Peptides against a protein of PDB entry 1LOE. Designs and how they scored, part 50

Target 1, 181 residues: chain A of PDB entry 1LOE
Amino acid sequence: TETTSFSITKFGPDQQNLIFQGDGYTTKERLTLTKAVRNTVGRALYSSPIHIWDSKTGNVANFVTSFTFVIDAPNSYNVADGFTFFIAPVDTKPQTGGGYLGVFNSKDYDKTSQTVAVEFDTFYNTAWDPSNGDRHIGIDVNSIKSINTKSWKLQNGKEANVVIAFNAATNVLTVSLTYPN
Target 2, 181 residues: chain A of PDB entry 1LOE as posed
Amino acid sequence: TETTSFSITKFGPDQQNLIFQGDGYTTKERLTLTKAVRNTVGRALYSSPIHIWDSKTGNVANFVTSFTFVIDAPNSYNVADGFTFFIAPVDTKPQTGGGYLGVFNSKDYDKTSQTVAVEFDTFYNTAWDPSNGDRHIGIDVNSIKSINTKSWALQNGKEANVVIAFNAATNVLTVSLTYPN

## One batch from the design tools (peptide; made by RFdiffusion4, then SolubleMPNN)

Design b2_p16_6_s2 (from b2_p16_6 with T1A D7A V8T A13E)
Fold by OpenDDE base, seed 2:
Structure b2_p16_6_s2 (fold): chain B 181 residues (1-181), chain A 16 residues (1-16)
Amino acid sequence: as target 1 above (181 residues)
Amino acid sequence: ATYNLSATVDLKEVFS
């Protein structure tokens, strides 16, 4: 059994263990995915491949990831789509379609995308988001249409602590978002 | 405030 782990407490201007895509960059020791303008996409990938499962043994890895994020959305009129934590093949490229969070390229299920994502969605897309229109957390499997969602009240400008865990024995992916204040 | 969400995901199938 092998374990891969990493921790980034301060995002530097030359963060060697991240691959930046699109408009993703670092400033003030934070990872910033986009500037506060319309129609931009930014991503950051961990630079080393992660072994999710072993084809010889069939064993699937457990994993836990945690991060802290801040979203500034002072009004609901001028709001971006949100962001995802995602796992995708090493050759993954940013996707520019609106509302697809830089990860998906259509509203349809596509098994060839080989992508699992946890979305923190701040914009209501009528075609695929929960009908209540709430900002939400979602678990996405090869589709922008989440397999499960949870309404989420954004605390503007406040740090949210996220823990995402996968239990290989049960195949259960769990997401926990906490505003400690 | 804490928000919890879970789902069953077959990672082996997704990444096979």
Scores: peptide ipSAE 0.797, ipTM 0.978, DockQ to the pose 0.937
Fold by OpenDDE base, seed 1:
Structure b2_p16_6_s2 (fold): chain B 181 residues (1-181), chain A 16 residues (1-16)
Amino acid sequence: as target 1 above (181 residues)
Amino acid sequence: ATYNLSATVDLKEVFS
């Protein structure tokens, strides 16, 4: 069984295992996707392709990924738009910004997108977000309209620990977000 | 505070 793993504790300049797109960059040993200004899209891709399924056996990989993030918004009452962890084809390019989080272009299912994302969405978009208007975690498959969501209370400026796991036997993707303090 | 979420996703179908 093949296993691929990587870890990044501190992000530095000239980070060779990442491909930066748009406004993404590193500063203060952190990966920064955007500045707190309108109309910015920043993405970072792991530079090596990952093998998600095997065409010979038909098997799909199990995986677990973990990371820590901070959203530090200058105005805690108006935070937009959030960010995603996503898996997409190797030639992926930035997509629509704003509420589409730079990874999708439609609320309608588009199989050609070939994108799965976990969104941490801080802004309510009436056209596709849950009607309760809550900030939320979502699982997105080929659409910015999540197939499932969980209301989430953002703690501005605080570190959140995230674990995302996929069980190939059940096809279940799980997300856990914890504020330790 | 901890938040948990899950969904069924056919990754093979998505990426085939």
Scores: peptide ipSAE 0.731, ipTM 0.972, DockQ to the pose 0.919
Fold by OpenDDE base, seed 4:
Structure b2_p16_6_s2 (fold): chain B 181 residues (1-181), chain A 16 residues (1-16)
Amino acid sequence: as target 1 above (181 residues)
Amino acid sequence: ATYNLSATVDLKEVFS
């Protein structure tokens, strides 16, 4: 068995374990993915590859990740598209922005994407988002169209604690988002 | 407030 763990308590400009793409950067000990402007894409990758599964043994890894995020929009009633936590190949590059959150390029299933994402989607895209129009958490597999979603009420400017876990025995990915305040 | 979501994802298939 092999176990890999990492923790980032404070984000700094000299962090060697992050690869920034697009408009992603660090400031005030936080990771900032985008500025409050239109059509921006910012991504950050963990610089060390994570072994998801072993092709020789067929074993798939369990994992648990946790993070805290803040969406601080100048106008709580007019926010951007949201963001994702994603797992993709090591050579991943920024994809389509806007409603595709810089991670996907299609609402159709594309196996070549090889991307799994948890989206925190704050903008309703008629073509693929749940018809109720709610802001939502979604689990995305090779498509911006989520395989499952949960309505979510954004608390603007407040910290949300997220835990994402994968159970290899059941192939179940779980997401928990909590506003502690 | 707490929000929970789950789904079945075959990571082996995705990353094969």
Scores: peptide ipSAE 0.706, ipTM 0.971, DockQ to the pose 0.927
Fold by OpenDDE base, seed 5:
Structure b2_p16_6_s2 (fold): chain B 181 residues (1-181), chain A 16 residues (1-16)
Amino acid sequence: as target 1 above (181 residues)
Amino acid sequence: ATYNLSATVDLKEVFS
């Protein structure tokens, strides 16, 4: 079996193992996807392609990814759309912004999207988000309309620790978000 | 505070 791993402790201005798209950039050793302005999309891709499954053997890879993030909105009551961790084809380009988080184009299932995402959604979109209006974590498969969600209380300006894991034996994707303080 | 979420995803189907 093949194993690929990477770790980024500090994000430099010339980060060699990331491909920046749109408004994504690094500053103060952190990855910044967007500034606090409307109608912007920023993405960062790991520069090397990841082999998720093998067409010859049919085997699917297990994976675990962990990261910390901060959402620092100037107004905690008026936060933007949020962000995603996503897996998409190697030639992926920024998609629809706003509520589509730059990774999807439809609330309907679109197999051509070939995108799986974990969303950290801070804005309620009536057309597809859970009706309770809560900010939420979601798992998205070929659609911005999540196949499952969990209500989430944003702690503005605080670091959240995230672990995302996929178990190929069960096809279960798990997400854990922790505010340690 | 900790938040947990899971779902079944067929990655082979998605990326076929």
Scores: peptide ipSAE 0.761, ipTM 0.975, DockQ to the pose 0.931

Design b2_p16_6_s3 (from b2_p16_6 with T1A D7A V8K)
Fold by OpenDDE base, seed 5:
Structure b2_p16_6_s3 (fold): chain B 181 residues (1-181), chain A 16 residues (1-16)
Amino acid sequence: as target 1 above (181 residues)
Amino acid sequence: ATYNLSAKVDLKAVFS
């Protein structure tokens, strides 16, 4: 078996274990994906490749990741598109911005994307988002159109604690988001 | 407030 673990409690200007793409950067010990400006894409990748599955044994890894995020929009009723946690090939590059969150290019299933994402979607896109128009958490597989969603009430400027876990025995990906206060 | 979401994902199929 193989175990990979990492933690980042403070994001520094010379963060060596992250690869920044697009407008992503660090400031005040925080990771900032984008400023509050339209049509920008910022991404940060863990610098070391991680084995999700073993081609020799066929085994798939269990994993758990946790992080805290803040969405601080100048206008809580007019926010940007949101962001994702994603897993993609090591040579991944920024994809389509806006409603595609810089991670996908289509609402149609595209196996060549090889991307799984958890989206924290703050903007309603009529073409693929749940028809109720709610801000939502979504699980995305090779498409910006989520395979499952959960309505989510954004607390602007508040810290949200997220835990994402994958159980290889059941193939279940689980997302938990908590506003502790 | 807590929000929970889950789905079946065949990671091996995605990344093969």
Scores: peptide ipSAE 0.727, ipTM 0.973, DockQ to the pose 0.919
Fold by OpenDDE base, seed 4:
Structure b2_p16_6_s3 (fold): chain B 181 residues (1-181), chain A 16 residues (1-16)
Amino acid sequence: as target 1 above (181 residues)
Amino acid sequence: ATYNLSAKVDLKAVFS
């Protein structure tokens, strides 16, 4: 099965392979998705679409993506909603902000969303988040309500290394987040 | 610290 991999290690002001939506922008070699303002949505799309599923052959691609992120809040106890890595149709547009992280509109399963996301959720939304109230990593399929979650302790201002992989043979999506320091 | 998470996702079904 075909495998697609990508990694962006440096961001510049003239980044040609990114499409910015909302408040997304680049600064200091980093991609910034939001300003420190409530209820803002910033998104960045990889400008070259990837072929995940071939309708003619039925083949599904393997993929691996890796990135590093930093959540830097002035108050470590008062952070925003978090962010997502997501896969959606090429014409995707920003969706509901806040707890929906700009990629979903409902906790109810919506097949028309055609969106798979890995959320790094720093805010507890009572209506759909795990009842323990922990910040968490989640895998979301057509809904902001995750199909699986993992409690995660945010290290404010620290770099987190993420690897997201999909195995087409098993249909398993895996997420690994590491704070090396 | 390392955090691992996995789930079965039918990508074909999602993007068909």
Scores: peptide ipSAE 0.697, ipTM 0.970, DockQ to the pose 0.918
Fold by OpenDDE base, seed 1:
Structure b2_p16_6_s3 (fold): chain B 181 residues (1-181), chain A 16 residues (1-16)
Amino acid sequence: as target 1 above (181 residues)
Amino acid sequence: ATYNLSAKVDLKAVFS
């Protein structure tokens, strides 16, 4: 078996293992995707391609990724739009911003997108988000319209610990978000 | 507080 792993505890100004797109940058040893302003898109890509499946054997990789994030919005009452962890082709470019989180372009399933994302969505978009209007975690496959969601109460300015795992034997993607305090 | 979510995803199909 082959294992690829990486760990970044502090983000520097010259992170050579990251590709920044749009408004993404590093400051105060943190990865910052956007400023708290309207109509901005920031993305960061891991610079080394990851092999999700082996064309020779047909095997699909298991994976586990973990990270900590903070959403620090100046107005806790109205927070938009959230962010995603995503897997996409190596030549991926920023997509539609706003409610599409810079990763998708449609609520309709688009096979050509070849994108899987876990969204941490803080803004209710009537056209595709769960009807209860809750902020939510979602699993997105080739569409901004999640295949499954979980209501989530944002703790503004607090660190959230996230674990995302994929089990190749079951084809199940799992997401766990914890506010330890 | 802990939030858990899962879904079946055919990654091979997506990235083939």
Scores: peptide ipSAE 0.708, ipTM 0.971, DockQ to the pose 0.915
Fold by OpenDDE base, seed 2:
Structure b2_p16_6_s3 (fold): chain B 181 residues (1-181), chain A 16 residues (1-16)
Amino acid sequence: as target 1 above (181 residues)
Amino acid sequence: ATYNLSAKVDLKAVFS
């Protein structure tokens, strides 16, 4: 049994344990994925590969990740797509297709993407998002079409605390988002 | 406010 852990409380300009892709960068000790302009994608990868399962034993890792985020989106009609926390192969590259959150490259299920993502989606894409049009949290498995979603009322400019956990015994991924105020 | 979401995900299958 092995354990990998890391913590980043302040994102520095020379954050060596992150690989920045696209327009991702750090400023004022925060990770910023995109500028407030159209058609930009930014990502940040943890620089060391994570051993998520063992092919010899078949064992799958439990994991817990937590982070905080702020989204500035005062309205729903002039807004970006949102962002994801994702797990993908080490050679993963940013995807630029609109609405795919920089992670997927089509609206179809694609097992070859080998990607699991938790989306925090702020833009309603008619073709795949829940029909109620709500901003939502989603769990995505090889597809931008979430296997499950939860309506989420964004508190504009407020810090949200997120905990994502995976229980290998049950194969259940859980997401908790809290606005403490 | 707290929002909870869960789903069954076969990570082994995804990353095999």
Scores: peptide ipSAE 0.783, ipTM 0.977, DockQ to the pose 0.934

Design b2_p16_7_s1 (from b2_p16_7, 5 letters changed)
Fold by OpenDDE base, seed 4:
Structure b2_p16_7_s1 (fold): chain B 181 residues (1-181), chain A 16 residues (1-16)
Amino acid sequence: as target 1 above (181 residues)
Amino acid sequence: MTYNLSATVSLKEVFS
């Protein structure tokens, strides 16, 4: 059995295991995707490809990933679109910004996207977001329109601990977000 | 406060 693991506790200015796209950068030992004053896309990719599915054996990998994020908006009532954790092909490039979070291009299912994402969506897009208008966590498969969502109350400026796990035996992707305070 | 979410996703299908 092959196992791959990695951890990043501090983000340095010369982070060799990350590929930055768009406005993504590191500062103060943190990864910053975008600045609040801009409406642009920032992405960071883990530089080493991960093997998710083996076409020869049919085996699918289990995985668990964890991270901490902070959304620090100058105005808690006026935040940007949010961000995603995503898995995509190694040659992935930034996609449509704004409500598409730089990861997707359509609300319609597009198998050619080959992208799975967990979104932390802080802006209501009428065309595809849950009609209740809540900020939400979503699981996205080849579309910005989530296959499932959970209403989520943003705690501006507070650290959120996230755990995302995939069980290959059940094909269940789980997301847990915790505000420890 | 903890939020939990899950969904069935066929990674095999997505990345085939």
Scores: peptide ipSAE 0.701, ipTM 0.971, DockQ to the pose 0.945
Fold by OpenDDE base, seed 1:
Structure b2_p16_7_s1 (fold): chain B 181 residues (1-181), chain A 16 residues (1-16)
Amino acid sequence: as target 1 above (181 residues)
Amino acid sequence: MTYNLSATVSLKEVFS
């Protein structure tokens, strides 16, 4: 069994194991994807390819990833658009911004996207988001339209702890978000 | 407060 792991506690100005795209950068030991301004897209990719499945055996990897994030919006009543954790091909480039979160281009399933994402969506897009209008966590497969969602109360400026796990035996992806306080 | 979400995803299908 092959295992790959990495850990980043503090983000430096010369973070060699990350590839920055768009407006993504590091400041104050944090990874910052965007500033609180309109029409910005920032992404950061882990620089080394991750082996998801083995073509020889057909086996798919299990994985667990954890991170903390802060959304600090200047106006808590108007927060857009959120962000994603995503897995995509090594040559991935920034996609459509805004409600597409820089990761997708369509609400229709597009197998050529080859992208799986967990979204933390703070803005209601009527064309694809859950009709209740809630901010939500979503699991996205080749589409910005989530295959499943969970209503989520954003705590502006507070740290959230996230754990994302995939069980290859069951093909179940799980997401857990916790505000400690 | 903890929020949990899950879904069935075939990573093999997505990335094959």
Scores: peptide ipSAE 0.728, ipTM 0.973, DockQ to the pose 0.940
Fold by OpenDDE base, seed 2:
Structure b2_p16_7_s1 (fold): chain B 181 residues (1-181), chain A 16 residues (1-16)
Amino acid sequence: as target 1 above (181 residues)
Amino acid sequence: MTYNLSATVSLKEVFS
């Protein structure tokens, strides 16, 4: 079986294995997607293509990814939309529509986007987010409207540890977010 | 505090 793996413990100013899009950049050894201003989108792609499935054999890869993030959102009024971990075709480009987390370009399901995303959503969009208005984790398949969500209480300024795993035998995508403190 | 979420996703279908 083929295996691809990578690890980035410190994000450098000239990170060779990342492709930065939009306003994404590194500072203080962290990846920063946007500045604390309105109407900004930033993304970072792993620079090498990942083989998700094999058209000849039909085999689909298992994968596990983990990362740590910090969100500063001291109030619920003037906040950004959040961010995603996503898998998309190699020629994917940042999307600028508000509320679409830089990944989608419409509120409608779009099969042609070929995008799977895990969202960490900090802003309530009435048109597609869960009606309870909670900040939430979501699993998105070709749509900003998540196929499943989980209410999530942001611990402001604290590190969250995320593990995202896909089991090819069951087709189950699992997300785990932990605040260790 | 830990939050768990899962869903069934066909990656083959999405990326075919």
Scores: peptide ipSAE 0.778, ipTM 0.977, DockQ to the pose 0.946
Fold by OpenDDE base, seed 5:
Structure b2_p16_7_s1 (fold): chain B 181 residues (1-181), chain A 16 residues (1-16)
Amino acid sequence: as target 1 above (181 residues)
Amino acid sequence: MTYNLSATVSLKEVFS
């Protein structure tokens, strides 16, 4: 089978296989989506299109992605909105910021969005987030309103290891987030 | 601490 893979261990200032959008940039070998300032959106896209679905065969690709992230908020009790890992069309541009995490524009299902995201949501938005108010991991399909969520305790400033896998045979997207001890 | 989450997602539907 055809496989596309990439790995970025260190994010350089001239990372050629990433397209930076908005306030996204690299510093100290890390990808930084935003600084701790309000009303900013930063994104980074893998520069090469990924073949997810084959229109001829109908086959859908399996994928696994892993990354490590740090949310380092100046106030652990008042953290900004969070971020997403997302898959969107190649011409995707930054969308609504804030609680929409720069990838969505609606809490209502919008098929035209053609966006799947895993959100690491650190801010409670009453209109669409789980009513318990917990920070959470969410799986978002064409909407900022997650189709499923998991309460998540942010460890501010700590590295979280994430694995996101999609099994095309079952259509199951799985997210695992670990704070290693 | 590990958090696991899953959902059924039709990527074919999304990206058709």
Scores: peptide ipSAE 0.765, ipTM 0.976, DockQ to the pose 0.937

Design b2_p16_7_s2 (from b2_p16_7 with T1A T4N D7A I14V)
Fold by OpenDDE base, seed 4:
Structure b2_p16_7_s2 (fold): chain B 181 residues (1-181), chain A 16 residues (1-16)
Amino acid sequence: as target 1 above (181 residues)
Amino acid sequence: ATYNLSATVSLKDVFS
């Protein structure tokens, strides 16, 4: 079967395999999605399309992706909205910012969005987030309102290792986040 | 600390 793979060990100033949207950029060998100001949206897309589903054969791809992220807020008790890993059509453009994380536009299910996201949500939006108010990891399907969530304690400035996998046979998307230290 | 989360998602349906 056809396999697509890529790896980025460090981010350079001329990262040709990424398409930057909004305020996304690279610095100090890292991908930075937003500036340390309010109401910014930054996105980065892999420059080559990935074939998820074949309409002719009906086959759906398995995939595994891993990355490391750092949320570094000047005040650990006053952070922004968070960020997402997402899969969307190749012509995707930035959507609503703030609590919508630049990926969605509604808490209502919108099939036209054609977007699946894993959110790392650091801000409680009362209209759609879990009522316990915890920072959380969420799986979002065509809506900023997650179909499932997991409470998550942010370790400010610490590297989190993430693995996201999809099993096409079971249609199960799994997320694992680890703070090794 | 490790956090695990899963959900059933039909990618076929999403991207049809």
Scores: peptide ipSAE 0.690, ipTM 0.969, DockQ to the pose 0.933
Fold by OpenDDE base, seed 5:
Structure b2_p16_7_s2 (fold): chain B 181 residues (1-181), chain A 16 residues (1-16)
Amino acid sequence: as target 1 above (181 residues)
Amino acid sequence: ATYNLSATVSLKDVFS
């Protein structure tokens, strides 16, 4: 069975297994997607292609990913858009920023996007976000408009532990976010 | 606090 795994506990300035895009960079051994400035997009890709789908066998990979993130908004009254964990083709490039989180370009389903994302969305975009206006976790398939969401209370500046898993047998993608403290 | 979310996603369809 083919298995690919990686773990990055400390991000170095010359992290060779990551491809940095846009404003993404490492500092203080952390991966920083954006600075606290407007209209920035930062991304980081795992440098090795992941074999998600095998056209010959029809098999789809299971996967589990875990990470810890911090959203540290400098202004409690002005939080930016959030970020995503995403899976996209190897030649993926930064997409539309702001509410599109640098990963999508449309709220309409776009098959050509070939992108699945888990969003941690801290900004309410009236055009596509859940009408309750809550910050939320979302699962996005070829669109910034989530196929499912969960209201989420951001704890600004605190570490959130995330586990994202995909079960190929059931086609179920699961997301768990925990603030341990 | 823990937040859980799930959805059915056909990665086969997305990436085929």
Scores: peptide ipSAE 0.764, ipTM 0.975, DockQ to the pose 0.938
Fold by OpenDDE base, seed 2:
Structure b2_p16_7_s2 (fold): chain B 181 residues (1-181), chain A 16 residues (1-16)
Amino acid sequence: as target 1 above (181 residues)
Amino acid sequence: ATYNLSATVSLKDVFS
């Protein structure tokens, strides 16, 4: 059994265990994915490869990850697309297509993307998002079109606590988002 | 407020 773990409570100006892509950077001990301007993409990757699946043994890793995020979106008429937590191949690169959350590059399912993502989506894209237009949490498998979603009321500027867990025995991915206050 | 979501995902299939 192989186990990998890490914890980042404060994001430093030179965070050695993260690979920053696009406009991603750290400021005031926070990881910031984008600037408050249009047409920006930022990502951060854990610098060490994760052995998620072993082709020799067939074993798949269990995992649990937790993080806290803040989104500043004081209005609905000038908002960005949101962000994802994602798992992708080590050579993954940021994708710049609008609405694809920096992870996907088309509206279609693409098995070759080899990407699993949990999206926290703040912009309604009529072509693929739930028709109710709600901001939502989604689970994405090789597609910006989520395999499941949950309506989510963003609390502007408030910290949300997220736990994402995967059970390899059941193949169930779970997401929990809590506003504690 | 708490929001829960789950789905069945085969990571083996995704990353094979």
Scores: peptide ipSAE 0.782, ipTM 0.976, DockQ to the pose 0.943
Fold by OpenDDE base, seed 1:
Structure b2_p16_7_s2 (fold): chain B 181 residues (1-181), chain A 16 residues (1-16)
Amino acid sequence: as target 1 above (181 residues)
Amino acid sequence: ATYNLSATVSLKDVFS
């Protein structure tokens, strides 16, 4: 078996194991995807390719990732659009912004996207989001329209702890978000 | 507060 691990506790200005795209940058030892301004896209990629699927054996990797995030919106009553954790091909480039969160281009399933994402979506897009209008966590496969969602109450300015795990034996992707306080 | 979500995803199909 092969295991790849990495951990980043503090993000520096010259973080060499990340590839920044768009408006993504580091400040105050944090990874910042965007400022609170309209029509911006920021992404950060882990610089080394990760082997998810072995074409020789057909095996798929298990994985667990954890991170802490803060959404600090100037207006807690009007927050857009959220962000994603995503897995995509090594040559991935920023995609459509806004409600597409910079990682997708369509609500229709597009196998050529080859992108799986966990979205933390703070803005209701009528065309594809759950009809209840709630802010939500979603699992997205080749589409901004989630295959499953969970209503989520954003705590503006508070740290959320996230764990995302994939079990290759069952093909189940799990997401856990906790506000400890 | 804790929020849990899961889904079945074939990563092999996505990335093959």
Scores: peptide ipSAE 0.725, ipTM 0.972, DockQ to the pose 0.931

